# Peptides against a protein of PDB entry 6RGO: the designs that were tried, part 125

Target 1, 392 residues: chain A of PDB entry 6RGO
Amino acid sequence: MALKLLGFNQDATCFSVISSNKGVTIYNCDPFGKCFELEKSTSNDEELDFLVEMLFSTSLIAVVDKTIGASKRKKLKIVNTKRKATICELTFPHEIMDVIMNRKIICVVLKSDQIFVYDISCMKLLRTIDVRGEKLKSTSKFRNSEAVGDIGVRVSLSTDNNSILCYSSYSKSDKENAPLNDIVVFDALKCIQINVLPAVHQSNIVCIACSPDGMLMATASEKGTIIRVFKTIDTENDEPILVNEFRRGSRPSRISEMKFNHDNTLLACVGESDTIHIFALPVTTTEADANEDDTLQQSSHSLSSSINGLQYISKGLANRFGKIIVSKIPTQSQQRHVAYIKIPENAKYRIGFPKDTTNTIHICGEDGNYLVYSIPRNEVGPCTLVKSNTFD

## One batch from the design tools (peptide; made by RFdiffusion4, then SolubleMPNN)

Design b2_p9_5_s2 (from b2_p9_5, 3 letters changed)
Fold by OpenDDE base, seed 4:
Structure b2_p9_5_s2 (fold): chain B 392 residues (1-392), chain A 9 residues (1-9)
Amino acid sequence: as target 1 above (392 residues)
Amino acid sequence: EIKELLSEK
């Protein structure tokens, strides 16, 4: 059967698929099996299209039926899977492109480049973010909405309760065709912008991942050759902190998904290539634990070396050329993957990191494979297959 | 109802 993958939930305990004959099926990862099924609303042989976001292992799902008609594509249903009942329905002015959630917030991304932020507990609208409206303040020309259906606002939400929302925004450059290459970091609970990372790529951002704690963000452009990892909140001299720059490959290939593991030690990416790449992140030693032991009395001899002050003469030619402040993200040495998984070249895969096993990755394919891999710790190499299941 | 589901693990 033709399968379409919807992805894993936040903790990789479940994954969702569209089956052409059945509709939406949610699988539990351990023990492996069907935990929910949503029947197709139509008897027609139309290609099924859905958005389904599950809230962890709970009975709460958000569903958008995209199969038929512009009206259904604008409806978000909150469903109780245990009761098989719609408990909330929202209608939007435009087609829903994405839905993300955690235990506090649900965000709905529209084709209009709007993000609707809700308090999930009561479905109260907290904020409408108009990414396009911010662009229109800088650039008068509407992008014709008929342009390449793949270029839109990308979002990622922290899985914790801090609810850090990262989204792609249009660069403030005076160019009529400003790319979606800025990132905004947004506190979804307080409804405040925390940070703006300008021009993190040269082209549109097509993939964003927020870390579970919201402290890190990974970005990839349409080229998918370089992945950048930034701090979300922290800045250095009002400039974005680039933590890592990873090379996925030399050949352009779309990245469809990225995920951090639960402890922010690993970043995985998947896309159109035959390879899932896993990158190691530096462990940020919080300075807190280093204070105990080094009581060693090294008598610091005060060598007063008088380094002479060379007075560089400030020649003051104020040439008024608008320096495009290309924030020189310091060119870190591009790191390669530490681990990889080979996948079928024509099969779309999704990835998830389980909470309790930071060196394990869950993957599922449109080929009907659910696979669990162990990630090597001490060597660069292939992941080891630990468990496999099939689904239809 | 939603609040009850949010209390699930």
Scores: peptide ipSAE 0.538, ipTM 0.960, DockQ to the pose 0.851
Fold by OpenDDE base, seed 2:
Structure b2_p9_5_s2 (fold): chain B 392 residues (1-392), chain A 9 residues (1-9)
Amino acid sequence: as target 1 above (392 residues)
Amino acid sequence: EIKELLSEK
């Protein structure tokens, strides 16, 4: 059967799949098994397409039927999975491209490059962000550039209650074809723009991940060779702080998903390549004031000691056009993965980090495999398979 | 209803 992966929930306790014959199925990870099924509403041999966002392990899901011809691609349904009932329905002026949520906020991304921000508790609209409208103050031509394929506004939301929204925006260039290479950091609760990171890549941003606490974000462009990690809120002299620059590979390959683990020590990425890459982030040792209490120094010789040297203050090269361009970290300082998982060639996989086990990763494939891997701490190498389950 | 679901763990 053709499976299409929808992905993991925020804490990787569940994942969602589309089965061509059954519709949407949600699996629980532990104990492994089906926890919800949404049957196909149409008898047509149309390829099923859905957005399904689950709120942690709760009975709340957001569902969009994106199936071609279904005329439902503009409708968001909030469903109670225990009751199998739609509890809220919203209709948008344009096709829904993405839906993200936490316990406070739901964001709906439209094909129009609009982001609708709602208070999830009452489904009150807090803000409409028009990512094009900020550009159109300079260029009157609605190029109906039919966004050729997958180029559109990308979003990521912190899983915490601070509700830090990171989204891709059009560069403030008078060029008709300005890339989606700026990042805006937005407080979704207060509806305030916190930060703007200009030109974080040379091409369109196709993948964004926000850390669970909203303090970090990772970005990847269409090239998918370099991943950049920035602070979201903190700035140095009103300039963006680049924390890390990771090299996924030398060959271009699209990154479809990135995730931070729950303690911001790891960043995983997956995409069109045969390899899931896991990168180590520098542990910010908060210098907890060493108050003298004699408790056993288990010398966790953390991998921190070798990474500390490269505080490259990337002095923004003010290009002749007054744009801050994030200076590329020298290729020699670009970190490689610390761990990896080999996946079948051309298999689409999704990734999730469980909350309670910061050194494990959950993955699921359109091949019907749900896999749990242990991430090595002290060596660079392959992850170890700990658990395997199959689904159909 | 949504508020009840948001109180689930």
Scores: peptide ipSAE 0.529, ipTM 0.959, DockQ to the pose 0.827
Fold by OpenDDE base, seed 3:
Structure b2_p9_5_s2 (fold): chain B 392 residues (1-392), chain A 9 residues (1-9)
Amino acid sequence: as target 1 above (392 residues)
Amino acid sequence: EIKELLSEK
């Protein structure tokens, strides 16, 4: 059977798949098993395509039928899985490209590069963000969006109640072909733009991850060679907004998904490559726990020396063009993965971090494998397989 | 209904 992965929920307790024969199936991770099935509404041999976003372990799912020829590609359904009933339906002017949610907010991304932000509790529209509207003020030409099929607005939402929304935006450059290489940080509850990160990559951003608390954001371009991690909020301290730069590889490869773990200590990425990469983030020790006397002189080779090189370039150019956030970090200061998982070639995988175990990662494949790996703490190396299950 | 589902743990 052809399986298509939809992904994990926010806490990696469930994952969703499309089966060509059954429609949408949701699996529980522990104990492993089917928890919900949405039957195929059409008898046609059309390739099924769906968006499904599950709200944690709740009975609330958002569903979009994206099947080709279906008039439903503009319809969002909110479904109660216990009742097997549609409880809300919204129709949009354009095709739905993505849906993300937390306990407060649901965001709907359209093919028009619009983001509709709703209060999930009442399905009230809070904001329409027009990502093209800023570009159209500079460039009068509506490029017919037909030719750039795979490049659209990317979004990520914090899983917490702060509801920090990160999205890709068009550069303000007068170039007719301005890339989607800016990031906007948006408070989805207050409907306020918090920050703008200009030109975070040279090419279009194709993947974004927000940390669960919304304090960090990771970005990857269509090259997928470099992952950058940023603070979402400018701290009052002159601390660099760019906190990490990771090298996934030397060869270009698309990154399809990135995730932070629940304590912001790990960032995982998956895509078209045979390898899931896991990167360690520096723990920002808040000064409060300075009281315990534990004299472990671990020679933290202070990564401080590489960050000092960024300060010298900022002073001269800062006056005329907004904060140049991405100075060329020397290629030698790019951190590699601390852990990895080998996956089958040509199998699409999705990733999730469980809440209760910060050193565990859940993965699932279109090959029908659900796998749980342990991440090494103190050594650079492969993850250890802890549990495996199969699904159809 | 949505409010009830949002209260599920």
Scores: peptide ipSAE 0.532, ipTM 0.959, DockQ to the pose 0.833
Fold by OpenDDE base, seed 1:
Structure b2_p9_5_s2 (fold): chain B 392 residues (1-392), chain A 9 residues (1-9)
Amino acid sequence: as target 1 above (392 residues)
Amino acid sequence: EIKELLSEK
């Protein structure tokens, strides 16, 4: 049967899939099994398309049926999975492209490049962000929205209660075809812009990940060769702080998903390539907790030498034209993956990091495999398969 | 109802 993956929830305790015959199924990861099914509303041989966002392990899901007609693609349903009942329905002026949530906020991304921010507790609209309207305050004409099917506003939300929203925006350019290569950092609770990172890539941003605490953000462009990690809130001399620049590969390949683990020590990426890449982030030792005397002999194996070469080249050359050129980290100081997982060619995979085990990654494939891998700590190499289950 | 679901672990 054709499976389509929707992804893991925020803590990787569940994942959702579309089955062509059944509709939406949610699986629990441990113990492994079906926990919810949403039947298809129609007997038609139409390819099923849904958005499903689950709130952690709760009985709350957001659902968009994208299968049938322009009207359903504009409807968000909040469903209680225990009752199998719609408890809220919202209708939008345009097709829903994405839905993200945490315990405070739900964000709805439209094909119009609008982001609707709601207080989830009462479904009150807090803000409408018009990413195109912000662009129109610069002399840039509307892109004909029809021709650019794969290039839209990308969003990521912190899983904590601080509710840091990162979204892609249009660069200030006198060119009619300004790329979606700026990032805006937004406090979704206070409805204030915190930061703007200009021109973080040369091409459109296609993937964004926010850390669980909202302090870090990872970005990838259409090329998918370089991943950049920035601080979200902190700035140095009013300039964005580039923490890491990772090389996924030399060949262009779309990155579909990136995720941080719960302690911000790892960043994973997946996409059209045969490899899930896992990168180590330097632990920012805040000087404060260095006082506990745990003399565990850090066997200073050779991984330390690659981290020390990241001099904070904080000197963004503010070129005379107000373009902060994010200083390219020299290609020699670009970090590679510390771990990897080989996946079947042409199988789409999704990734999740469980909360309780920071060196474990959950993956699921459209091939019907749910896999748990252990990530090596002290060596560069393949991840070890710990658990395997199949689903249909 | 939504508020009750938000209190689930």
Scores: peptide ipSAE 0.529, ipTM 0.958, DockQ to the pose 0.860

Design b2_p9_5_s3 (from b2_p9_5, 3 letters changed)
Fold by OpenDDE base, seed 2:
Structure b2_p9_5_s3 (fold): chain B 392 residues (1-392), chain A 9 residues (1-9)
Amino acid sequence: as target 1 above (392 residues)
Amino acid sequence: EIAELLSEK
């Protein structure tokens, strides 16, 4: 059967798949099993395509039927999985490209480069962000750039209640084909732009991940060779703070998904390569007051000692060309993965981090494998398979 | 209805 992965929910307690024969299926991770099914509404042999976003372990899902020929590509359905009932239906002027949510906000990304931000509790529209319209204030010509199907606005939303929205935007370059290489950080609750990270890559951004707390953001371009991690809110001298620069590989390969773990200590990436890469983030030890004397000499030779080499070389080369965040991190200081998972060639995988186990990663494949891996803490190496299940 | 679902864990 052809499976298509939709992904994990925010806490990796569930994942969603499209089965060509059944429609949408949601699996629970622990105990492993089918928890919901949305039957195929069309009798046609058309390739099923859906967006499904699940709100944590709740009975709330957002569903878009993206099947070819379906007028439904512009319809968002909010469904109660327990009742199997549509609670809310919204129709958009353009095709829905993406849907992301947390307990406060739902964002709907359209093919028109518009982001509709809703209060999820009442489905009230809070804001329409017109990413193209912000460009058009600089460039008068509506080129219908038929955005070659894969290039569009990318979004990520914090899973917390602060609802930090990160989205890709067009650079302010007078070039007709300005890349989607800026990032806007947006408070989705207050509807305020917090920050703008200009030209974080040389090419279009194709993948964004926001940390659960919204304090960090990871970005990858079409090249997928370098992942950059920034602070979202904090700035230094009105400049974006680059926290990490990771090298996924030397060969170009698309990154389809990135995720932070729940404590911001790990960043995972997956894509068209045979390898899931896991990177360690520097633990910001909040200097908790060193006053309590408790002598527990547990020699946690934490891997923290080797990461100290991030000298913030704030060399202000204010050259007149638009502030490309040139990697201030020397190529030699680009960190590699701390862990990896080998996956079958040409298998699409999705990744998720469970909340309660920061050193565990959930993965699922279009090959019908759901796998749980343990991430090594003290060594660079392969992840250890802990649990395996199959789905159809 | 949505508010009830948002109160689920």
Scores: peptide ipSAE 0.467, ipTM 0.949, DockQ to the pose 0.825
Fold by OpenDDE base, seed 4:
Structure b2_p9_5_s3 (fold): chain B 392 residues (1-392), chain A 9 residues (1-9)
Amino acid sequence: as target 1 above (392 residues)
Amino acid sequence: EIAELLSEK
């Protein structure tokens, strides 16, 4: 049977799949088993296409049936899985490309590069973000939406209640074909733009991950060779703070998904390559706990700071050529993975981090494998398989 | 109804 993976929920307690024969199935991870099925609306041998976003372990799912016709692709259903009932239905002007949520917010991404932000509790529209509208003030040419395949607005939402939304935006470059290489950080609750990270890659951003707490964001471009991790809110001299730069590989390969673990110590990535890569993030020791004990009175030897002379660098005429100030992201030493998982070539996998076990990763494949791996802490190497299950 | 589902674990 052809399986299509929809992915894990926010805490990796469940994952969803499309089965060609059955429709949507949601599996529970522990104990492993089916917890929900949504039957296909048609008897036809049409390729099933769905968006399904699950709210943690709750009975709330968001569903978009993309299988049949342009009208259904514009319809979001909120479903109570216990009741097997649609409790809310929304219709959009354009095809729904993505749906993300947490306990506060639903974001709906349209093919029009619009993001609709809703209060989940009442389904009230809080904001419509028009990612093109900021560009349309500069460039009237609608890209014919037909020819630009997989390139659209990417989004990620923090799983916490702060509801930090990161999305890709068009660079303000005078080029008609500006890439989606800016990131906007948005408070989805207050509906305020917090930060803008300009030109974080040279090409379109195809993958974004927000940390669970919304403090970090990972980005990957179409090349998928370098992953960058930024602070979302904090800036240094109005410039973006690059925390890490990771090298996935030397060969271009699309990254389909990235996720942080729940304590922001690990970043995993998966895509078209035969390898899931896991990177270690530096633990920022907040200096707060160090203040207690060691009042060691080390004597203040007044080392006289010798005043090194101000060399007068001459005021050379800064010629007005609009150099796109690609913020010089400091060339951090590109780190490699600390751990990896080998996956079958051509099998699509999805990843999830369970909340309670920061050194465990859940993965599922279109090959029908659900696998739990232990991540090594103190060594660089392969992850160890801990549990395996199969699904159909 | 949505509010009840949001209170689930």
Scores: peptide ipSAE 0.476, ipTM 0.951, DockQ to the pose 0.819
Fold by OpenDDE base, seed 3:
Structure b2_p9_5_s3 (fold): chain B 392 residues (1-392), chain A 9 residues (1-9)
Amino acid sequence: as target 1 above (392 residues)
Amino acid sequence: EIAELLSEK
């Protein structure tokens, strides 16, 4: 059967798939098994397309039927999986492109480059963010909607209650064809813009990940060769906002998903390549715990020497031209993966990090494989397969 | 109803 992967929930306890015959199915990861099924509402042999976001291990899901010809592409349904009932329905002026949520906030991304931010508890609209409206003040021409293809606003939301929303925005350049290469950091609860990261890539941003705590964000462009990691908040300390630059590869390849683990020590990426890459992040030692265990310091020194090269370039140029966040990091300071997983070239995969095991990654494929890997801690190499299950 | 689901662990 043709499977289409939707993804893991926030804590990687469940994943969702579209089956052409059954509709939407949700699987539990441990114990492995089917936990929910949403039957196909149409008898037509049309290719099923859905958005499905699950709220952790709860019985709350958000569903959008995106099937071709379906008048439902503008409708968000909140479904209780235990009751198999729609408990809320919202209709939008444009097609829904993405839906993200946590325990506080649900965000709905439209084809119009609008983000609707709701309080999930009552489905009250908190904010409409118009990503184009900021551009239209600078550039008179509507891009004819036909030629824009897969390039739209990308979003990521922290899984914590701080509800930090990161989204791609259009550069303020006077060019009619300004790329979606700025990032806005937004407090979704307070409805306040926290930060703007201008020109974080040369081309459109196609993937964003926010850390679970909202303190870090990762970005990739349509080239998918470089991943950049940023602090979301300007610290009062003279610390660079750009904390890491990772090289996925030399060949262009679209990154479809990135995720941080729950302690912000790892960043994984997956996409059109035969390889899931896992990168190590420097542990931000808060000054408080520096007193006791001398033994772990030896391994951290080799990574710190690469960061010192970033400090020298930033001080001189910052004053005259607005926050040039992306100084040309020398290509030599680009870190490689610390771990990897090989996947079938033609199978789309999704990734998730479980909360309780920071060195474990869950993956699932449109090939019907659910796989659990152990990530090596002290060596650069392949991940070890720990568990395998199949689904249909 | 949504509030009940948000209280699930």
Scores: peptide ipSAE 0.469, ipTM 0.949, DockQ to the pose 0.836
Fold by OpenDDE base, seed 1:
Structure b2_p9_5_s3 (fold): chain B 392 residues (1-392), chain A 9 residues (1-9)
Amino acid sequence: as target 1 above (392 residues)
Amino acid sequence: EIAELLSEK
């Protein structure tokens, strides 16, 4: 059967899929099994398309039916899965492109490059963010959306209660074809812009991940060769702090998803390539805890020596034109993956990090595989398969 | 109702 992956929830306890014959199915990861099914409303041979966002292990899901007609593509349903009942319904002026949530807020991204921010507890609108701004509204002919692929506003939200929203924005260029290569960091609760990271890539940003605590953000462009990790809130001399620059590969390949683990020690990426890459982040040892664990120092030196070289490159040449040239980390100091998973070619996969096991990753494929891998701690190499299940 | 679902673990 043709499966389409919707992804994992925030803590990787569940994942969602579209089955061509059944509609939306949600699986529980442990114990493995179906926990919810939304039946197909129509007998038509139309390709099913849905957005489904689940709030952790709760009975709350947000659903958008993208299959049937222009009216449903503009309609968000909040569903209680235990009752199989719609408890809230919102209609938007434009097609819904993405939906993200945590325990405090829900964000709805429209094809108009608007982000609607709601208080999830009462579905009150807190803010409408217009990413194009007023000046670009007049000249924005709807990019004929058929030919210009998946280039739109990308968003990521912290899973904590601080609700840090990161989104891609248009660079301040007088050119009609400004790339979506800026990042805005936004406090979604206070509705305040915290930070702006200008020109973080040369081309449009196609993937963003926020850390669970909202302190870090990862970005990838259409090239998908380099992943950059920034601090979200902290700045150095009013300039953005680049923490890491990772090399996924030498060949261009689209990254579809990135995720941090729950302690910000790992970043995983997946996309059109035959490989899930896992990168190690430098542990920010707060100076206080450095005193006790003197014994494990010897083996960590080989990985740490590549990290210490990053501190000296923070002298961004603020060129006179306000372009923060993100200092190109020399290609030699670009970190590679510490771990990897091989996946079938042409199979789309999604990734999730469980909360309780920081060195475990959950993956699921459109091939009907749900797989749990152990990530090696002390060596560069393949992940070890721990558990396997199949779904249809 | 939404408030009750937000209190689920």
Scores: peptide ipSAE 0.464, ipTM 0.948, DockQ to the pose 0.888

